# Ledger of designs, part 107: peptides against a protein of PDB entry 2YKT

Target 1, 231 residues: chain A of PDB entry 2YKT
Amino acid sequence: SRSEEMHRLTENVYKTIMEQFNPSLRNFIAMGKNYEKALAGVTYAAKGYFDALVKMGELASESQGSKELGDVLFQMAEVHRQIQNQLEEMLKSFHNELLTQLEQKVELDSRYLSAALKKYQTEQRSKGDALDKCQAELKKLRKKSQGSKNPQKYSDKELQYIDAISNKQGELENYVSDGYKTALTEERRRFCFLVEKQCAVAKNSAAYHSKGKELLAQKLPLWQQACADPS

## One batch from the design tools (peptide; made by RFdiffusion4, then SolubleMPNN)

Design b2_p13_3_s3 (from b2_p13_3 with T3K R6I)
Fold by OpenDDE base, seed 4:
Order: structure tokens, then sequence, then C-alpha cells
Structure b2_p13_3_s3 (fold): chain B 231 residues (1-231), chain A 13 residues (1-13)
């Protein structure tokens, strides 16, 4: 029946969220944590590299003929520090605004979806059973009427069952239809949330890249000229 | 204290 098909579709949406989306989202979060860890590792390694560059700048500053190059090397390290600060801000946002929030939601979602599906199934079954009962009673009444010498005695009751069946069928169809729309909305909301959170991360990433580009573009011409000037 | 059941709607908003 139309209602049975729509019911199956509704259950399949919940099943897809629970069995496909949520596990995939957990994997996404895990991959995000790995990515965060790698970026933190890059940050640490970069600090060591630029600290070593500062040491080279100190040596240049102590030299008789390369003092000005010491300042250049210090500026290079300082620009790195500023870029690194922007990266750290991006990473904090990535952790707090994306990973943590998704993790909290996906953990709670299993219980919520199970309860929502169970509620839907219970009510759907209740309405279905009530319909089936009315249909069975009508069938029983019709059999009794066919065997009776006075079929007209059952006509009013038959009409009542027909009306009740029609009403219950309509209620069931509406309930299942609304259930399907609700399930699709739940699915869409989860994807939208992911997209929105990823957009926030993308904006922060763009800010990091822009700041780095600006700082380097400002200083690079000065650094390139430093070796052309005779000490 | 009844923690308001954060409706799933609030969770994914």
Amino acid sequence: as target 1 above (231 residues)
Amino acid sequence: SFKPDITPEEDWS
C-alpha cells in the first residue's frame, strides 16, 4: 500500500542516518583529530627551525661584516611567529567549533534517533493495528450479513465501519507522510550543520593564509635587498 | 533540576 511504502521509506531514512551518516561522521571527527595533531606537530617542528634561525641571526649580529643580516634573520623569525599565532587561532577554532561540537552531537544523536524512530514505529503500528481491526470487523460483519435472512439489519453498522476505515486510513497516511518529512528534515539538518561548521573553519583558514601572505609580501622585498647592499 | 531535554532541533541548529 502507499502507506506501507512511505513507512518503509521513513524507516530507511532513520536507518541511513544511524548506520551510515553517524558512523561516517565519527570517522570524520577522528580524521579531523589526526589532522589537528599533525598540524600541531608542524607547529612544533617549525618553532625549532625558526629558533635555530634566530641563533644564526645572533651570530650574524656578532660579526663585523654581517650585522645587518642579523636583523633580517630576526625579522624572518618574527614574521614566522606572527603567522604561527594565526595558525594557532585557526587550530583552536577547528578544535572548539568543529570537532568538539560534532563529537558532542554525534554521541547524543544515537539515543535521540533511536527514541525518535521507536516513537514513530509505535504510533504507526498503533494506527495500523486499529485500521486492521476495523477492516477485520467489517469483513466479519459482511460474512454475517451474507448468511443472514435479514441483511438490512447490518447495513447501518457496515456504513459505520466503512467510515471508520476511511478516517483511520487517512490518519495513517497523513501520519506516515509527516513522519517521512520529519525524517528527511532531520537528515538535512545534520548535513547543513556539518556544512556550516566546515564553512566557519574555512573562513578561519582563509584568514590564516591571508595574514601570512600579507606579512611575507610586506617584508620579502626588504630581505631580498639585504645581500645586495655592500656592508 | 530537569536539564531541559535539549531537543535534537537545538542540537543541530
Scores: peptide ipSAE 0.115, ipTM 0.672, DockQ to the pose 0.191; fails the geometry check
Fold by OpenDDE base, seed 2:
Structure b2_p13_3_s3 (fold): chain B 231 residues (1-231), chain A 13 residues (1-13)
Amino acid sequence: as target 1 above (231 residues)
Amino acid sequence: SFKPDITPEEDWS
């Protein structure tokens, strides 16, 4: 029946969220944590490299013939420090606004979805059983009427069961239809949440890239010219 | 204390 098909579709949406979306989201969070760790590792390694560059700048500044190159090397290290600070802010946002929030949601979601599905199934079954009972009683009544010398005795009761079946069928169809819409809304909300959190990360990533591009575009021409003028 | 059932709406809002 249409209601049975819609019921199967509704259950499949909940199953897809529980068995496909949530495990995939947990994996996404895990991959995000790995990415964060790798970027933190890059940050640490970069600090050592640019601290060593500062040391080279100090040596240049102490020289008689390369003093101006010391300033260039210091500027290179300072620009990197500013870029690195922006990367650290991006990583904090990535952790706090995406990973932590997704982790909190996905951990609670299994219990929530299980309860929601169970509630839907219980009510759907209750309405289905009530319909089946009325249909069975109508069938019994019709059988009794066919064997009776006075079939008109059962006419009013037959009409009552027909009306009750029609009403219960309508209630079941509406309930299952609403259940399907609710399930699809639950699925959509989860994807929307992911998209919105990724948008926040993208904004912070854009700020990191913009800061780096701005600082390097401003300074790189000066650094490229530094060796052309022998002191 | 019944932890308020985080309404489905609040959970992914």
Scores: peptide ipSAE 0.114, ipTM 0.674, DockQ to the pose 0.217; fails the geometry check
Fold by OpenDDE base, seed 3:
Structure b2_p13_3_s3 (fold): chain B 231 residues (1-231), chain A 13 residues (1-13)
Amino acid sequence: as target 1 above (231 residues)
Amino acid sequence: SFKPDITPEEDWS
């Protein structure tokens, strides 16, 4: 029946969220934590490299003929420091606005969805059983009427059962239809949450890349000319 | 198009 098909579709939505979406989201969070760790590692390794560059700048500043190149090397290290600070801000946002929030949601979701599905199934079954009972009673009444010397005695009661069956069928169909819409809304809001949080991270990432580009674009021409100028 | 609704039991907003 249409109601049975819609019921199966509803259950399949909940099943897909619990068995496909949530495990995939947990994996996404794990991969995000790995990515965060790698970027933190890059920051640490970069610090060592640019600290060594500062040491080269110190040596230049101590020289008689290369003092101005010392300033250039220090500027290079300072620009790096500013870029790394921007990266750290992006990482904080990535952790606090995406990973932590997703982790909290996915941890609670299994219990929530299980309860929601169980509630739907219980009420769907209750309405289905009530309909089946009414149909069975109508069938019994018709058998009694066929065996009776006065079938007209049961005509009013037959009409009452037919009306009751029609009403219960409509109620069941509406309930299952609403259940399906609810399940689809539950699925959609999870994807929307992910998209919105990822957009916030993307904005912060864009700011990091833009700031780095701007800082380097400002200084690079000066650094490129430094060796052409005699001291 | 379904819009995301906030439920008291689990907020995905």
Scores: peptide ipSAE 0.101, ipTM 0.731, DockQ to the pose 0.232
Fold by OpenDDE base, seed 5:
Structure b2_p13_3_s3 (fold): chain B 231 residues (1-231), chain A 13 residues (1-13)
Amino acid sequence: as target 1 above (231 residues)
Amino acid sequence: SFKPDITPEEDWS
């Protein structure tokens, strides 16, 4: 029946969230933590590299013929430091605004969804059982009427059961329909939350990339000219 | 009945 099909669809939405979305989200969070760790590792490794570059700048500054190149090397290291500071701010936001919040939500979600599904199933079954009971009673009444010498005796009661069945069928269909809409809304809310948090990360990432681009675009022409100038 | 600690309105908001 239409109600049975829609009931199955409703249950499948909840099952899809619990069995597909939530495990996938946990994996997404894990991959995010790995990415964060790798970027932190880049930060650490870059510090060592640019500290070594500063040392080369010190040597240039002590030379008789390459003193100005020392300043260039120091500027390169300083620009990197500023870019790195912006990266650290982005990583902090990535951790606090995306990973932590998603982790908190997904940890609580299994119990919530299980309870929501159970509530829906209980009420759906209750309405279904009440409908089945009325249908069974009507069938019994019709059998009695067919075997009776006075079938008109049961006509009023037959009409009452027909009306009750119609009403209960409508109530069941409405409940299952509302249940399906609710389940789809629950699914959509989770995707919307993910999208919104990812948008915040994207804004911070854009700021990081913009800062790096601006700093390098400003300084790179000066650095390129430093070796072309005859000393 | 285990009431979910989070209301449907508060969940994922």
Scores: peptide ipSAE 0.110, ipTM 0.677, DockQ to the pose 0.297

Design b2_p13_3_s4 (from b2_p13_3 with R6V S13A)
Fold by OpenDDE base, seed 5:
Structure b2_p13_3_s4 (fold): chain B 231 residues (1-231), chain A 13 residues (1-13)
Amino acid sequence: as target 1 above (231 residues)
Amino acid sequence: SFTPDVTPEEDWA
């Protein structure tokens, strides 16, 4: 029946969230934590490189003929420090506003969805059983009427059962239809939340790239000229 | 296809 098909569709949406989406989201979070760790590793390695560059700048500053190049090397290291600080801010946001929030939600979601599905199934079954009972009673009444010397005695009761069946069928169909809409809404809001959090990450990443471009664009012409103007 | 309106304010947990 249409109701049975819609019921199967509803259950399949919940199953897809519980069995496919949530496990995939847990994996996504794990991969995100791994990515964060790798970027932190890059940050640490970069610090060592630019600390060594500062040491080269100190040596230039102590020289007789290359003093001004010491300042250039220090500026290069300082620009890197500022870019790195922007990356660290992005990583903090990535951790606190994406990974932690997703982890909290996905951990609670299994219990929530299980309860929601169980509630839906219980009520759907209750309405279905009530409909089946009315249909069975109508069938029994019709058998009694066919064997009776006065069939007209059962006519009013037959009409009452027909009306009750029609009403219960309509209620079941509406309930299952609403259940399907609810399930689709549950699925969509999870994807929307993921998209919105990724948009925040993308915005923070854009800020990092913009700041790096700005700082380098400002200083690079000066650094390129430094060797052409000997002291 | 039916696409339900979802408000970002509705949390599932």
Scores: peptide ipSAE 0.033, ipTM 0.708, DockQ to the pose 0.160
Fold by OpenDDE base, seed 2:
Structure b2_p13_3_s4 (fold): chain B 231 residues (1-231), chain A 13 residues (1-13)
Amino acid sequence: as target 1 above (231 residues)
Amino acid sequence: SFTPDVTPEEDWA
């Protein structure tokens, strides 16, 4: 029936969230944590590299013929420090605004969805059973009427069961239809949340990349010319 | 096909 098909579709939405979306989201979070760890490793390694560059700048500043190149090397290290600070801010946002929030939600969602599906199934079955009972009583009444010498005695009761069946059928169809809309809303809400959190990460990443591009674009021409003018 | 027009909620669970 139409209601049975819609019921199967509703259950399939909940199953898709529980069995496909949530496991995939857990994997996404795990891959995000791996990416965060790699970026933290880059941050640490970069600090050592640019600290060593500062040491080269100190040696240049102590030299008689290369003193001005010391300032260039210090500027290179300072620009990197500023870029690194922006990266650290991006990483904090990536952790706190995306990974932590998704992890909290996906952990709670298994229980929530299981309860929501169970509630829907219980009420759907209750309405279905009430309809089936009414249909069975109508069939019994019709059999009794066919065996009776006065079938008209049962006509009013037959009409009452027909009306009750129609009302219960309509109520079941409406309930299942609303259940399907609710399930699709739950699915869409989860995808929308992921998209919005990823937009926040993208905004922070854009700020990091923009700042780095601006700083390097400003200084790089100066650094490239530093060896052309011997003092 | 029905596509719900819904905004994200801070808490779905």
Scores: peptide ipSAE 0.036, ipTM 0.718, DockQ to the pose 0.173
Fold by OpenDDE base, seed 1:
Structure b2_p13_3_s4 (fold): chain B 231 residues (1-231), chain A 13 residues (1-13)
Amino acid sequence: as target 1 above (231 residues)
Amino acid sequence: SFTPDVTPEEDWA
């Protein structure tokens, strides 16, 4: 029946969230943590490299003929420090605004969805059983009427069962339809939340890249001239 | 196809 098909679709939405979406989201969070760790590792390695560049700048500053190049090397290291600070801010936001929040939600979701599905199934079955009982009673009544010398005696009761079946069928169809809409809403909410959190990450990443571009664009022309104009 | 109207800020837990 249409109701049975829509019931199967409703159950499949909940099953897809529980068995496909939530495990995939847990994996996504794990991959995000790995990515964060790798970027933190890059930041640490970069610090060592630019600390060594500062040492080269110190040697230039101590020289007789290359003092001005010492200042250039120090500026290069300082610009890098500012870029790395912006990266660290982005990583903190990535951790606190995306990973932590997704982790909290996915851990609670298994219990929530299981309870929601169980509630739907219980009520759907209750309505279905009540309909089946009415249909069975009507069939029994019709069999009794066919064997009777006075079938008209059962006509009013037959009409009552037909009306009750029609009402219960309509109630079941509406309940299952609303259940399907609710399930699709639950699925969409989860994807929308993920999209919104990724938008926040994208904004923070854009700020990091913009800051780096601005700092380098300002200083690079000065650094390129430093060797052409010996003092 | 049915597309539910859902606010991204709603909590499901």
Scores: peptide ipSAE 0.035, ipTM 0.721, DockQ to the pose 0.160
Fold by OpenDDE base, seed 4:
Structure b2_p13_3_s4 (fold): chain B 231 residues (1-231), chain A 13 residues (1-13)
Amino acid sequence: as target 1 above (231 residues)
Amino acid sequence: SFTPDVTPEEDWA
């Protein structure tokens, strides 16, 4: 029937969220944590490199013939520090605004979806069973009427069962239709949440890249000229 | 096709 088909579609949406979306989201979070760890590793390695560059700048500053190049090397290290601070802010946002929030939601979602699906299934079955019972009683009444000497005695009851079946069929169809819309809404809001949180991360990432580009573009011409002027 | 209008910040758990 149309209601049975729509019921199967509704259950399949919930199953897809529980069996495909949520496991995939857990994997996405795990991959995000790995990416965060790698970026933290880059931060640490970069600090070591630019701390070593500062040491070279100190040596230049102590020289008689290369003192001004010491200032250039210090500026290079300082620009890197500012870029790295922006990266750290982006990483904090990535952790707190994306990973943590997704982890909290996905951990609770299994119980939520199971309860939602069970509630839907219970009420759908209850309405279906009530319909089946009315149909069975109508069938019994018709058999009794066919065997009776006075079939007209059962006509009013037959009409009552027909009306009850029609009403229960309509209620079941509406309930299953609303259930399907609800299930699709549950699926969509999860994807929308992921997209919006990823957009926030993308904005912070763009700020990091923009700041880096700005700082380097401003200073690079000055650094390139430093070796052309003999002191 | 049915496309629900849903706020991304709506909690589900």
Scores: peptide ipSAE 0.034, ipTM 0.728, DockQ to the pose 0.160

Design b2_p13_4_s1 (from b2_p13_4, 4 letters changed)
Fold by OpenDDE base, seed 3:
Structure b2_p13_4_s1 (fold): chain B 231 residues (1-231), chain A 13 residues (1-13)
Amino acid sequence: as target 1 above (231 residues)
Amino acid sequence: AFTPPDIPNPWAP
């Protein structure tokens, strides 16, 4: 029946969230943590490299013929420091605004979805059982009427059961339909949250890339001329 | 309308 098909679809939405979405989201969080760790590793390794570059700048500043190149090397290290600060801000956002929030939600969701599905199933079954009971009573009444010397005695009661069955069928269909819409809304809400949080991360990532581009665009022409200018 | 469970929805706004 239409009601039975929609019931199966509703259950499948909840099962898909529990068995496919949530495990995939846990994996996504794990991959995010790995990515964060790798970026932190890059930041640390880069610090060592540019600290060594500062040392080369110090040596140039101590020379008689290369003092101005010392300033260039220091500027290169300073620009790197500013770029790294933007990367750290991006990483904080990535951790706090995306990973932490997703982790909290996914850990709580199993209990919520199980309770929601169980509540839906209980009420759906209750309405289905009430419908089945009315259908069974109508069938019994019709058997009595066929065996009776006065079938007209049961006509009013037959009409009452027909009306009750129609009403209960409508109520069941409406309930299952609402249940399906609710389940789809729950699924969509999860994807929407992921999209919204990724937008926030993307904004912070754009700020990191923009800052790097601006700083390098400003300074690189100056650095490229440093060796061409006679001291 | 489907009534949600008593447990808070972790994905509620």
Scores: peptide ipSAE 0.411, ipTM 0.902, DockQ to the pose 0.830
Fold by OpenDDE base, seed 1:
Structure b2_p13_4_s1 (fold): chain B 231 residues (1-231), chain A 13 residues (1-13)
Amino acid sequence: as target 1 above (231 residues)
Amino acid sequence: AFTPPDIPNPWAP
């Protein structure tokens, strides 16, 4: 029946969220933590490299003929420090605004979805059983009427059961339809949240790249000219 | 209408 098909579709949405979406989201969070750790590792390695560059700048500043190049090397290291600070800010936002929030939601969702599905199934079954009972009583009444010398005695009761069946069928169909719409809304809400949080991450990433581009564009012409200027 | 369970929805706005 139409109601049975819609019921199957509703259960499949909840099952897909529990069995496909939530495990995939846990994996996504794990991959995000790995990515964060790798970027933190890059930050640490970069610090060592630019600390060594500062040491080269110190040696140039101590020379008789290359003092101005010492300042250039210090500026290169300082620009990198500013870019790295922006990266650390982006990583903090990535952790706090995306990973932590997704982890909290996915941890709580298993219990919620199980309860939601169970509540839907219980009410759907209750309405279905009530409909089946009315249909069974109508069938019994019709059998009694066929064996009776006065079938008209049962006509009013037959009409009452027909009306009750029609009403219960309509209620069941509406309930299952609403259940399906609710399930699809729950699924969509989860994907929308992921998209919105990824947009926030993308904005933070864009700010990091923009700051780096701006700082380097400002200083690079000066650094390129440093060796052409007479000492 | 479908009524939600008595526990909070973690994805509610």
Scores: peptide ipSAE 0.410, ipTM 0.905, DockQ to the pose 0.849
Fold by OpenDDE base, seed 4:
Structure b2_p13_4_s1 (fold): chain B 231 residues (1-231), chain A 13 residues (1-13)
Amino acid sequence: as target 1 above (231 residues)
Amino acid sequence: AFTPPDIPNPWAP
């Protein structure tokens, strides 16, 4: 029946969220944590490299013929520090605004979805059983009427069951329809949240890249000329 | 209308 098919579809949405989306989201979070760790590793390695560059700048500053190149090397390290600060802000956002929030939600969602599905199933079954009962009683009444010498005595009761069946069928269909719409909304909300949070991360990432580009574009011409003007 | 469970929805706005 239409209601049975829609019921099946409704259950399948909840099952898809629980069995496909949530496990995939947990994996996504795990991959995100791995990515964060790798970026932190890059940050640490870069610090070591530019700290070593500072040491080269110190040596230049101590020289008689290359003092001005010491300042250039220090500026290079300082620009790195500024770029690093932007990266740290991006990583903080990535962790706090995406990963942590998704982790909290996915951990709670199993219980919620189980309860939601159970509640839906219980009410759907209750309405279905009530409908089935009325249909069965109508069938019994019709059998009695067919065997009766006075079938007309059952006519009013038959009409009452027909009306009850019609009403219960409509209620069941509406309930299942609302359940299906709700389930689809729940699914969509989860994807939308992911998209929105990923957009926030992307904005912060763009700021990091923009700052790096700006700083390097400003200073690079100066650094490139440093060796052309020997002291 | 479908009534959600009593426990809070973690994805609710």
Scores: peptide ipSAE 0.418, ipTM 0.904, DockQ to the pose 0.862
Fold by OpenDDE base, seed 5:
Structure b2_p13_4_s1 (fold): chain B 231 residues (1-231), chain A 13 residues (1-13)
Amino acid sequence: as target 1 above (231 residues)
Amino acid sequence: AFTPPDIPNPWAP
């Protein structure tokens, strides 16, 4: 029946969230933590490289013929420091606003979804059983009427059961339909939350890239000319 | 309408 098919679809949505979405989200969080760790590693390695560049700048500043190149090397290291600070801010946001929130939600969701599905199944079955009972009683009544010398005696009761069956059928169909819409809304809410949080990450990433681009674009022409300019 | 369970929805706004 239409109601049975829609019931199956409803259960499949909940199962898909529990068995596909939530495990995939846990993996996504794990990959995010790995990515964060790698970026922290890049930060540390970059610090060592640019600290070494500062040492080269110190040597240039101590020279008689290359003093101005010392300032250029220091500026290169300082621009990197500013870019790195922006990266660290992005990483803090990535951890606190994305990973932590997703982790908290996914850990609580298994219990919630199980309870929601169970509640839906219990009420759906209750309505189905009540419908089946009315249908069975109508069938019994019709058998009694066919064997009776006065079938008209059962006509009013037959009409009452027909009306009750119609009402219960409509109620079951509406309940299952609402259940399906609710399940799809729950699925969509989870994806929407992920999209919204990824938008925040994208904005922070854009700020990091923009700051780096601006600083380098401003200074690079000066640095490129430093060796050609007579001291 | 489907009534949610008594436990909080972790994805509720």
Scores: peptide ipSAE 0.413, ipTM 0.904, DockQ to the pose 0.851

